# Ledger of designs, part 13: peptides against a protein of PDB entry 3LCN

Target 1, 96 residues: chain A of PDB entry 3LCN
Amino acid sequence: QYTENLKVIVAEKLAGIPNFNEDIKYVAEYIVLLIVNGGTVESVVDELASLFDSVSRDTLANVVQTAFFALEALQQGESAENIVSKIRMMNAQSLG

## One batch from the design tools (peptide; aimed at target 1 D23 D53)

Design b2_p17_2_s4 (made by RFdiffusion4, then SolubleMPNN; from b2_p17_2, 9 letters changed)
Fold by OpenDDE base, seed 1:
Structure b2_p17_2_s4 (fold): chain B 96 residues (1-96), chain A 17 residues (1-17)
Amino acid sequence: as target 1 above (96 residues)
Amino acid sequence: MLSSEERKKIILEFLNS
């Protein structure tokens, strides 16, 4: 499984959120947990939004959708390192 | 703000590079 790599990837995405005051490791772990237990983008976003109202739904959707695409990339054989690098680039260009 | 499709497009542009 790709859970550990996905946790790292999701954590990198979360690290790009300005003024994020939640535990990044915990949130990343929780997102991955929800995904591997059959969550969809919509259901995971709904769950996170209910728990972390300090983060916008759009921001959460960005993180969760990225996680799903990252999982697909991992399954297609791309390294976690490459994916993390791309996410760093995304974070650098993000306006919020 | 962004639609689901717009978000997907943006993310994929990065991840497919």
Scores: peptide ipSAE 0.678, ipTM 0.935, DockQ to the pose 0.029
OpenDDE base, seeds 2, 3, 4, 5: peptide ipSAE 0.676, 0.677, 0.678, 0.678; ipTM 0.935, 0.935, 0.935, 0.935

Design b2_p17_3 (made by RFdiffusion4)
Pose (drawn by RFdiffusion4):
Structure b2_p17_3 (pose): chain A 96 residues (1-96), chain P 17 residues (1-17)
Amino acid sequence: as target 1 above (96 residues)
Amino acid sequence: AKEERLALIKEKIEELK
């Protein structure tokens, strides 16, 4: 199963949203459950937009799309640690 | 407002489970 790994991956992505003052663990869990229960990028983004009005739609879509891409990479055998490392790099905008 | 949103999210998680 990939659910526990996907939650950690989503949480790392959420940590990169500036001034996102929310319980990251619970938001990640919510996102992962929506995707596991058959959600699409649109349906998950729409659900998040009603909950988090301060965050732009494009930012939310970016989080959800990352979750779908990461689930595919996990199914393709990429380690969760490597995926988290790429997200940290994207969040920091640095090769360092 | 943040605590109320968290409580709503926890409720929605239980519904999905």

Design b2_p17_4 (made by RFdiffusion4)
Pose (drawn by RFdiffusion4):
Order: sequence, then C-alpha cells, then structure tokens
Structure b2_p17_4 (pose): chain A 96 residues (1-96), chain P 17 residues (1-17)
Amino acid sequence: as target 1 above (96 residues)
Amino acid sequence: PSNITTEELKEKIEELK
C-alpha cells in the first residue's frame, strides 16, 4: 500500500505553501482519502477550495497534482524518500 | 475568506473513512 507514504509526501508539499496556517497532517490525510476514494484532480481541488478560501486555485491544484504524480511514481517503484527530496527542493527553490 | 476548523476537518475525515 502507498497510502502512508502518500500522506508524508502530501504533508511535505503543503509545508511549502507560505502563510498556510493549518494542521498539515490532517489536510494531507484528507487529500489522500479523497484520492483513494476515487477523486479526480478537479473534484479534490474543488473540495479543498471550499475549505481553504485564502489559497489560490492554482496553488491547490498544484498540491493535488503533486499527490497524483507521486502516487504514480510510488507505483512505478520510486522510493517515498526520493519523492520527498524532490518536493523539498521544489519548495526551497534551491539545488542545495 | 475563511477556513474550516480542525474539528470540522476531522469530522469530514471520519465521514470519508
């Protein structure tokens, strides 16, 4: 199963949203459950937009799309650690 | 703009489960 790994990956992505004052672990769980229960990028983004008005649609879509791409990479055998490392790099915008 | 509370979010999580 990839659910536990996907939650950690989504939480790392959420940690990169500036001034996102929310309980990251519960938002990540919510997002992962929506995807596991058959959600699409659109349906998950729409659900998040009603909950988190301050965040732009493009930012939310970016988080959800990352979740779907990460689930595919996990199914393709990429380690969760490597995926988290790429997200940290994207969040910091630095090769360092 | 407003956001959901942690308690309300937990309830939505339990509904999804």

Design b2_p17_4_s1 (made by RFdiffusion4, then SolubleMPNN; from b2_p17_4, 5 letters changed)
Fold by OpenDDE base, seed 2:
Structure b2_p17_4_s1 (fold): chain B 96 residues (1-96), chain A 17 residues (1-17)
Amino acid sequence: as target 1 above (96 residues)
Amino acid sequence: SSSISKEELEEKIEELK
């Protein structure tokens, strides 16, 4: 139901990670699929950490938590555009 | 540092679809 919007949102979050040498769209799709298949914050972080050791666990946790919060926001009626805008602003303010 | 290959990631994605 919200999977496509969530993919866009997660992709925006991933775009804020410096030196992330992966296909953002594929990783975003994978994260969303893990979530809709019953993943928890911890299990999804564990999976991603096993695949991307160049990204800190804290950074991965931040991405995954953002995804879960975004899903809740979408379910509560917030627009994907608004969520993406917030993330984009956070990315711009982030210091590496 | 090491990371999953694009092909392997694509396979994981297909398994969850």
Scores: peptide ipSAE 0.566, ipTM 0.907, DockQ to the pose 0.931
OpenDDE base, seeds 1, 3, 4, 5: peptide ipSAE 0.563, 0.562, 0.563, 0.562; ipTM 0.906, 0.906, 0.906, 0.906

Design b2_p17_5 (made by RFdiffusion4)
Pose (drawn by RFdiffusion4):
Structure b2_p17_5 (pose): chain A 96 residues (1-96), chain P 17 residues (1-17)
Amino acid sequence: as target 1 above (96 residues)
Amino acid sequence: SKEERLALIKEKIAELK
């Protein structure tokens, strides 16, 4: 199963949103459950937009798309640690 | 407002489970 890994991956992505003052672990869980229950990028983004009005649609779509891409990479055998490392790099915008 | 949103998210998680 990939659910526990995907939650950690989504939480790391959420940590990169500036001024996102929310409980990251619960938002991640919510996102992962929506995808596991058959959500699409659109349906998950729409659900998040009603909950988090301060965040632009493109930012929310970016988080959800990352969740779908990460689930695919996990199914393709990529380790969760490597996926988290890429997200940290994207969040920091640095190779360092 | 943040506490109310968290409570709503926990409720929605319980419904999905």

Design b2_p17_5_s1 (made by RFdiffusion4, then SolubleMPNN; from b2_p17_5 with S1M R5K A14E E15K)
Fold by OpenDDE base, seed 2:
Structure b2_p17_5_s1 (fold): chain B 96 residues (1-96), chain A 17 residues (1-17)
Amino acid sequence: as target 1 above (96 residues)
Amino acid sequence: MKEEKLALIKEKIEKLK
């Protein structure tokens, strides 16, 4: 139900990772698919760490946890636009 | 490289669809 919105949200979060040169669209899709197929924070982080060893596990964990929180927020009625805006602001703060 | 990694991710995505 919220998969498409979640993909957009996760993509925004990934865009904040410095020197991340992978295709954000497909990485976001993969993360969402892992989650909706029953992944946990730990299992999804493990999978991503195996793919992107140049990104710290802490950073990956932050991305994944954000995805789970975003899914809950969507279910609680928060708009995807609001969630994206929050993440964008967080990204800007991290880069500044 | 990016292309190789993308191909792998696409393959993984298709497995989950």
Scores: peptide ipSAE 0.736, ipTM 0.942, DockQ to the pose 0.962
OpenDDE base, seeds 1, 3, 4, 5: peptide ipSAE 0.735, 0.735, 0.734, 0.735; ipTM 0.942, 0.942, 0.942, 0.943

Design b2_p17_6 (made by RFdiffusion4)
Pose (drawn by RFdiffusion4):
Structure b2_p17_6 (pose): chain A 96 residues (1-96), chain P 17 residues (1-17)
Amino acid sequence: as target 1 above (96 residues)
Amino acid sequence: SNITTEELKEKIEELKE
């Protein structure tokens, strides 16, 4: 199963949203459950937009799309650690 | 305004059902 790994990956992505003052672990769990229960990028983004009005739609879509891409990479055999490393790099905008 | 953590936890429990 990939659910536990996907939660850690989504939490790392959420940590990169500035001034996102929310419980990241519960938001990540919510997003993962919506995807596991058959959600699409749109349905998940729409659910998140009603919950988190301060965050732009494009930022939310970016988080959800990252979750779908990461699930595909996990199914393709990429380690969760490597996926988290790429997200940290994207969040920091640095090769360092 | 955003929802509370308690409300979010309730939505999570609903999804687990």

Design b2_p17_6_s1 (made by RFdiffusion4, then SolubleMPNN; from b2_p17_6, 6 letters changed)
Fold by OpenDDE base, seed 2:
Structure b2_p17_6_s1 (fold): chain B 96 residues (1-96), chain A 17 residues (1-17)
Amino acid sequence: as target 1 above (96 residues)
Amino acid sequence: MNVSKEELEEKIEELKK
């Protein structure tokens, strides 16, 4: 029920990764699918690290943890729009 | 080296089953 919003949120987070030339929507979908299929932060990071060696493990961990936090936030009633806005702000700050 | 788009798509489809 939160999967579609979570995909949007994760996509926004991925968009903040410099020089990441993958299909953001597909990667976001994959991350969400891993999570809803019982993945943990560690297992999802391990999977992504095996697929995207051009991205640091720390960066991947940041993305995955953000996804888990976002899911919790959605479940607690925070709007997807608000979560996306926060992530967008963080992305901008990271580039600055 | 990163995973190919095709391989990622296959992984996604597998999880959708």
Scores: peptide ipSAE 0.530, ipTM 0.902, DockQ to the pose 0.958
OpenDDE base, seeds 1, 3, 4, 5: peptide ipSAE 0.527, 0.524, 0.525, 0.528; ipTM 0.902, 0.900, 0.900, 0.902

Design b2_p17_7 (made by RFdiffusion4)
Pose (drawn by RFdiffusion4):
Structure b2_p17_7 (pose): chain A 96 residues (1-96), chain P 17 residues (1-17)
Amino acid sequence: as target 1 above (96 residues)
Amino acid sequence: VKEERLALLKEKIEELK
């Protein structure tokens, strides 16, 4: 199963949203459960937009799309650690 | 507002489970 790994990956992505003052672990869990229960990028983004009005739609879509791409990479055999490392790099905008 | 959203979010998680 990939659910536990995907939660950690989503949480790392959420940590990169500035001034996102929410419980990251619960938001990640919510997002992962919506995807596991058959959600699409649109349906998950719409659910998140009603909950988190301060965050732009494009930012939310970016988080959800990352979750779908990461699930595909896990199914393709990429380690969760490597996926988290790429997200940290994207969040920091640095090769360092 | 944040604690109310968190309580709502926990309920939605239980519905999905």

Design b2_p17_8 (made by RFdiffusion4)
Pose (drawn by RFdiffusion4):
Structure b2_p17_8 (pose): chain A 96 residues (1-96), chain P 17 residues (1-17)
Amino acid sequence: as target 1 above (96 residues)
Amino acid sequence: AKEERLALLKEKIEELK
């Protein structure tokens, strides 16, 4: 199963949203459960937009799309650690 | 407002489970 890894991956992505003052672990869980229960990028983004009005739609879509791409990479055998490393790099905008 | 949103989010998680 990939659910536990996907939660850690989504949490790392959420940590990169500036001034996102929310409980990251619960938002991540919510996002992963919506995807596991058959959600699409649109349906998950719409659910998140009603909950988190301060965050732009494009930022939310970016988080959800990352979750779907990460689930595919996990199914393709990429380690969760490597996926988290790429997200940290994207969040920091640095090769360092 | 944040505490109310978190409580709502937890209820939605339980519905999905």

## One batch from the design tools (peptide; aimed at target 1 E22 E29)

Design b2_p18_1_s1 (made by RFdiffusion4, then SolubleMPNN; its pose is not in this set)
Fold by OpenDDE base, seed 5:
Structure b2_p18_1_s1 (fold): chain B 96 residues (1-96), chain A 18 residues (1-18)
Amino acid sequence: as target 1 above (96 residues)
Amino acid sequence: SKKEEIEKKIEELKKKLE
């Protein structure tokens, strides 16, 4: 039910990663698919770390945890637009 | 780029959801 909104949210989070040269839309879709297929924070981070060894594990964990928190927020009634706005603000405040 | 590899993994997961 929330998969499409979650893809948009995860894409916004990924866009904040400096020097990340992968296709944001595909990576976001992959993360969401892993989650809806029963992935845990640990298992999804492990998968992403194996694919993107140039991105720190802490950064990947932050992305994945954000996805899980966003999913819960959507389920609790928060709008995708509001969640995206929060992430955009956090991205703008992040250090390189 | 990991685009092609990710695309294949996406398709695999989509099949599991069918």
Scores: peptide ipSAE 0.555, ipTM 0.916, DockQ to the pose 0.973
OpenDDE base, seeds 1, 2, 3, 4: peptide ipSAE 0.554, 0.554, 0.551, 0.549; ipTM 0.915, 0.915, 0.914, 0.914

Design b2_p18_1_s2 (made by RFdiffusion4, then SolubleMPNN; its pose is not in this set)
Fold by OpenDDE base, seed 2:
Structure b2_p18_1_s2 (fold): chain B 96 residues (1-96), chain A 18 residues (1-18)
Amino acid sequence: as target 1 above (96 residues)
Amino acid sequence: SRKEEIEKKIEELKKKLA
């Protein structure tokens, strides 16, 4: 499984959210656990929205979809380091 | 706190996956 790598990837994605005053590592762990427990994009977004109503649903959906895409990428052989680098670049380019 | 809530949820999920 790719849970540990996925946690790192999701944490990097969360780090790009402006004014997100939460423990990123814990939130990343939670997201990954929801996914590996059979969560869907919709169900995971719903859960996160209930916890973080100050973050837009679109932003949460973007984070969750990124996690699912990253999981697929890992399964297809892409390195976690490469995925993290891509996300970091996206974070730097984002204006909110 | 919110962190405590997440911690509890994490532990719950860990139990489900065990």
Scores: peptide ipSAE 0.522, ipTM 0.909, DockQ to the pose 0.815
OpenDDE base, seeds 1, 3, 4, 5: peptide ipSAE 0.517, 0.519, 0.515, 0.376; ipTM 0.908, 0.908, 0.907, 0.840

Design b2_p18_1_s3 (made by RFdiffusion4, then SolubleMPNN; its pose is not in this set)
Fold by OpenDDE base, seed 5:
Structure b2_p18_1_s3 (fold): chain B 96 residues (1-96), chain A 18 residues (1-18)
Amino acid sequence: as target 1 above (96 residues)
Amino acid sequence: SRKEEIEKKIEELKKKLE
């Protein structure tokens, strides 16, 4: 139900990773698909870590946890636009 | 390429949802 919105949200989070030279849209889709297929924070992080060894495990864990929190927020009635805005602000602050 | 690998994994997961 929330997969498309979650893809947008995860993409925004990924866009905040410095020097991440991958197709953001495809990685976001992959993360969401892992989650909706029953992935846990740990299993999804493990999968991503195996693919992107240049990204720290902590950074990957932050992305994945954000995805799970965003999914819960969507289920609780928060709009995707609001969630994206929050992530965008956090991304900007992280660069500072 | 890594993108091709991810694309393949995506397609596999999509099939599981069908």
Scores: peptide ipSAE 0.565, ipTM 0.918, DockQ to the pose 0.800
OpenDDE base, seeds 1, 2, 3, 4: peptide ipSAE 0.564, 0.563, 0.558, 0.559; ipTM 0.918, 0.917, 0.916, 0.916

Design b2_p18_2 (made by RFdiffusion4)
Pose (drawn by RFdiffusion4):
Structure b2_p18_2 (pose): chain A 96 residues (1-96), chain P 18 residues (1-18)
Amino acid sequence: as target 1 above (96 residues)
Amino acid sequence: SEQEERIEELKTYFLERK
């Protein structure tokens, strides 16, 4: 199963949203459950937009799309640690 | 399902925070 890894990956992505003052672990769990229960990028983004009005739609879509891409990479055998490392790099905008 | 109940619990939690 990839659910536990996907939660950690989504939480790392959420940590990169500036001034996102929310409980990241619960938001990540919520996003992962919506996806596991058959959600699409649109349906998950729409659900998040009603909950988090301060965050732009493009930012939310970016988080959800990352979750779908990460699930595919996990199914393709990529380690969760490597995926988290790429997200940290994207969040920091630095090769360092 | 248990997952669906959990989704509703989390959604209620986020709404209460607002």

Design b2_p18_2_s2 (made by RFdiffusion4, then SolubleMPNN; from b2_p18_2, 8 letters changed)
Fold by OpenDDE base, seed 1:
Structure b2_p18_2_s2 (fold): chain B 96 residues (1-96), chain A 18 residues (1-18)
Amino acid sequence: as target 1 above (96 residues)
Amino acid sequence: SSNEKRIEELRKKFKEKK
């Protein structure tokens, strides 16, 4: 389906988190797997919050929600490249 | 499933790094 595209997208979103000292590729894979395995925004956030307490719950929620929105966008026909570009712009605008 | 197995692998990996 869209798992590989979503991994790239989530990785881009994670790259915008300041001082995030984790392997972005692995975390992105983890998030995508949780989602496609039936996770909800709440359940995935809970999982991430328990593992990465150095990141605020709000930040994690934003990442997870972005992933769900991106999945919907992919299903509606938007290209992964376009979604990544949007996220990159949002990352650049973020103050942290 | 394969996904469930990989999820557990990654979860364990992240926990061990803490």
Scores: peptide ipSAE 0.785, ipTM 0.956, DockQ to the pose 0.942
OpenDDE base, seeds 2, 3, 4, 5: peptide ipSAE 0.784, 0.784, 0.784, 0.785; ipTM 0.956, 0.956, 0.956, 0.956

Design b2_p18_2_s4 (made by RFdiffusion4, then SolubleMPNN; from b2_p18_2, 9 letters changed)
Fold by OpenDDE base, seed 2:
Structure b2_p18_2_s4 (fold): chain B 96 residues (1-96), chain A 18 residues (1-18)
Amino acid sequence: as target 1 above (96 residues)
Amino acid sequence: SELEEKIKELEELFKKKK
């Protein structure tokens, strides 16, 4: 139900990762796929770490945790636009 | 750790406006 919005949100988070050399939309889609198919933070991180060794495990954990928080926010009625804005702010702060 | 701090920041961010 929230998969499409979550993909956008996760993509925004990934866009904040410096020197990220993977396809953002592909990775975002994969993260969401894993989550909606019963993945946990740990299991999703494990899967991603095995596939994308160019990204640190901590960075992946940050992204995945963001996805779960965002999913909860969506379920609680927060708009995808608001969530994306929050993530953009965080990305900007980390880049500054 | 840095990760823990970042996750805490995320939690606070999402708490501010649910």
Scores: peptide ipSAE 0.440, ipTM 0.842, DockQ to the pose 0.023
OpenDDE base, seeds 1, 3, 4, 5: peptide ipSAE 0.410, 0.425, 0.424, 0.433; ipTM 0.828, 0.832, 0.831, 0.835

Design b2_p18_3 (made by RFdiffusion4)
Pose (drawn by RFdiffusion4):
Structure b2_p18_3 (pose): chain A 96 residues (1-96), chain P 18 residues (1-18)
Amino acid sequence: as target 1 above (96 residues)
Amino acid sequence: YPKKEEVKEKIAELKAAS
C-alpha cells in the first residue's frame, strides 16, 4: 500500500505553501483519502478550494497534481524518500 | 488552525463511507 507514504509526501508539499496556517497532517490525510476514494484532480481541488479560500486555485491544483504524480511514481517503484527529496528541492527552489 | 476541526469531521465522514 502507498497510502502512508503518500500522506508524508503531501505533507512535505503543503509545508512549502507560504502563510499556510493549517494542520498540515490533517490536510494531507484529507487529500489522500479523497484520491483513494476515487477523486480526480478537479474534484479534489474543488473540495480544497471551499475549505481554504485564501489559497489560489493554481496553488491547490499544484498540490493535488503532485499527489497524483507521486502515487504514480510510487507504483513505478520510486522510493518515498526520493520523492520527498524532490519536493523539498522544489519548495526551497535550490539545488542545495 | 481555523479549519482543523472541519477537516477532521470530513475525514471521519470519508472513513465512515468507505

Design b2_p18_3_s2 (made by RFdiffusion4, then SolubleMPNN; from b2_p18_3, 8 letters changed)
Fold by OpenDDE base, seed 2:
Structure b2_p18_3_s2 (fold): chain B 96 residues (1-96), chain A 18 residues (1-18)
Amino acid sequence: as target 1 above (96 residues)
Amino acid sequence: AAKKEEIKEKIKKLKEEM
């Protein structure tokens, strides 16, 4: 499966959140576990919102949607390295 | 990490449920 690659990808996305005072590896693992356990964008966002009330729901939704898109990309044959590179670039361009 | 222990417990619980 793609769980390990997805963890790396999600971690890269989380690294772009300003002032996020959490262990990114653990949060990434949790997000991936929620997804592979049948979570939807909505349910995963709800869970994260309950955990991280200091992070905007829009930001959380962006992270979760990125995870789902990345999973699809992996399934379509895109490399994890390529996906990570794209996210890193997006993080660098992100405002706020 | 502000909620590290809580997240660790949630991960543990979820792994057990899977």
Scores: peptide ipSAE 0.614, ipTM 0.925, DockQ to the pose 0.917
OpenDDE base, seeds 1, 3, 4, 5: peptide ipSAE 0.611, 0.613, 0.613, 0.611; ipTM 0.924, 0.925, 0.925, 0.924

Design b2_p18_3_s3 (made by RFdiffusion4, then SolubleMPNN; from b2_p18_3, 9 letters changed)
Fold by OpenDDE base, seed 2:
Structure b2_p18_3_s3 (fold): chain B 96 residues (1-96), chain A 18 residues (1-18)
Amino acid sequence: as target 1 above (96 residues)
Amino acid sequence: AKHKEEIKEKIKKLKEEM
């Protein structure tokens, strides 16, 4: 239902990671698939950490938690556009 | 992308399981 919107949202969040040398669209898809397949914050972070050792665990946890919060927001009626806008603003504020 | 092919394979396998 909300998977496509969630992919867009997660992609926006990933775009805020400096020096992230990965195809963001594929990573976003993978994260969303893990979540809808029953993943938890911990299990998804563990999976991502095994792939991206150059990204801090805290950063990965932040991305994953954002995804879970975004999913809840979508289910509560918030628009994907609004969520993306918020994340974009946060990305602009972050120092890395 | 450092892990593109690996991620693509993981996505494929996960989709098959779902």
Scores: peptide ipSAE 0.693, ipTM 0.948, DockQ to the pose 0.951
OpenDDE base, seeds 1, 3, 4, 5: peptide ipSAE 0.691, 0.692, 0.692, 0.692; ipTM 0.947, 0.947, 0.947, 0.947

Design b2_p18_5 (made by RFdiffusion4)
Pose (drawn by RFdiffusion4):
Structure b2_p18_5 (pose): chain A 96 residues (1-96), chain P 18 residues (1-18)
Amino acid sequence: as target 1 above (96 residues)
Amino acid sequence: ANEERVEELRTYFLERNE
């Protein structure tokens, strides 16, 4: 199963949203459950937009799309650690 | 069980918006 890894990956992505003052672990769990229960990018983004009005739609879509891409990479055999490393790099905007 | 958890979490986030 990839659920536990996907939660850690989504939490790392959420940690990169500035001034996102929310319980990251619970938001990540919520997103992962919506995807596991058959959600699409649109349905998950719409659910998140009603809960988090301060965050732009494009930012939320970015988080959800990352979750779908990461699930595909895990199914393709990429380690969760490597995926987290790429997200950290994207969040920091630095090769360092 | 997943659906019940999603409802609990959604209720938790709605309460935070109050």

Design b2_p18_5_s1 (made by RFdiffusion4, then SolubleMPNN; from b2_p18_5, 11 letters changed)
Fold by OpenDDE base, seed 1:
Structure b2_p18_5_s1 (fold): chain B 96 residues (1-96), chain A 18 residues (1-18)
Amino acid sequence: as target 1 above (96 residues)
Amino acid sequence: SNEEKIKKLKEYFKKKNL
């Protein structure tokens, strides 16, 4: 389905986190797996927060919410490339 | 399975962050 595209999108979002010291590819895969396996924003955030205490809960929530919005966008026909581009722009505008 | 992959990744992260 959209799992591979979503992994790329989530990875782009994670790449915008300053001083993020985790394997982006693996974290992106983990987030997508949790989502497609029935996770909610809250449950996925809770899971990530339990594993990555060096990242604020708000930051994690922002990543997870972005993933859910991206999944909806993909389902509505938006290209992964466009979504990635939007995220990249948002990353550039975020506080470092 | 997805469940198996989730477990494997979770264990990976736990081990890495010990």
Scores: peptide ipSAE 0.750, ipTM 0.946, DockQ to the pose 0.939
OpenDDE base, seeds 2, 3, 4, 5: peptide ipSAE 0.749, 0.748, 0.749, 0.749; ipTM 0.946, 0.945, 0.945, 0.945

Design b2_p18_5_s2 (made by RFdiffusion4, then SolubleMPNN; from b2_p18_5, 8 letters changed)
Fold by OpenDDE base, seed 1:
Structure b2_p18_5_s2 (fold): chain B 96 residues (1-96), chain A 18 residues (1-18)
Amino acid sequence: as target 1 above (96 residues)
Amino acid sequence: SNKERIEELRKKFLEKKK
């Protein structure tokens, strides 16, 4: 499906979090796995919040929602490269 | 499986948190 592309996309989103000290690749994989295994925005946020308390719940929610939107975009035919580019731009514009 | 990998990663994160 779109799991591999989604991992790349989520990783890009995570890269925008300041002072995030986790392995981005592993966290991205984890998020994607939770989503494709039936996770909801709420359940995935709850899971991440329990593991990464140094990141605000709002920030985690933003990451998770981005992942869900990205998945929909992929399903609609948008390229992973395009999605990554958009996220990169958003990361550059965001404040800590 | 996905479930197995999820648990594996969860464990890794929890261990690191300690």
Scores: peptide ipSAE 0.788, ipTM 0.957, DockQ to the pose 0.912
OpenDDE base, seeds 2, 3, 4, 5: peptide ipSAE 0.788, 0.787, 0.787, 0.787; ipTM 0.957, 0.956, 0.957, 0.957

Design b2_p18_5_s3 (made by RFdiffusion4, then SolubleMPNN; from b2_p18_5, 7 letters changed)
Fold by OpenDDE base, seed 5:
Structure b2_p18_5_s3 (fold): chain B 96 residues (1-96), chain A 18 residues (1-18)
Amino acid sequence: as target 1 above (96 residues)
Amino acid sequence: SNKERIEELREYFLKKRE
C-alpha cells in the first residue's frame, strides 16, 4: 500500500501545527497505522483526542481528514511529492 | 495486522502523559 508515503505526508501536516510538542514521526506513524487497519475519521480523532489533550479536537480532525484525503489522492495516482508540496503551501498560509 | 506496533505506540504516548 501507501503507508510510507502517507507517513511523510501526515508528518508534513503535523509540522504545520503551532506549538505542537508531540513526537511528529511517532504520531504520524500512529495515525497511518490506525487508518490502514480500519480506523474511521471519528474513531481516529477520538483516539488522538484521548492521548493529546493539549491539541484541540478541531485541529486533530483537520489532520486526520487530511490523511484520509491524501490516501485517496495516492490511490488515484497523485505523487507523494505533489501532495507534500500542497500541504507545505497550506501550512505556510495558515493563520494559527 | 499491525496490532503490536499500534499498542507499542499507544503505550509510549500514555507513558509520556504520566
Scores: peptide ipSAE 0.796, ipTM 0.959, DockQ to the pose 0.898
OpenDDE base, seeds 1, 2, 3, 4: peptide ipSAE 0.796, 0.796, 0.796, 0.796; ipTM 0.959, 0.959, 0.959, 0.959

Design b2_p18_5_s4 (made by RFdiffusion4, then SolubleMPNN; from b2_p18_5, 10 letters changed)
Fold by OpenDDE base, seed 2:
Structure b2_p18_5_s4 (fold): chain B 96 residues (1-96), chain A 18 residues (1-18)
Amino acid sequence: as target 1 above (96 residues)
Amino acid sequence: ENEKKIKELREYFEKKRE
């Protein structure tokens, strides 16, 4: 039930990656699908790293961890809007 | 169906790398 909100959140996180030349919407959808299908931080990072070698593994790990934390936050009652706002502020501080 | 969509997206990304 949080998949759509999580997609928006992950997309916002991805938008903070400098010079990211991938379809943000599709990558966000992919990440969420992997997570809700039983993926772990490690397995999802491995998958993304295999596809997007132009992005550092650390950056990918940061995105994936953010997704998992966001999912937990949603489950605990935090609004998607609040989470997106936080991520936007983090993006403004630069994402390596 | 999640597994089907995962496969579709994976293939999409893989083709972009070619």
Scores: peptide ipSAE 0.778, ipTM 0.954, DockQ to the pose 0.944
OpenDDE base, seeds 1, 3, 4, 5: peptide ipSAE 0.776, 0.775, 0.776, 0.777; ipTM 0.954, 0.954, 0.954, 0.954

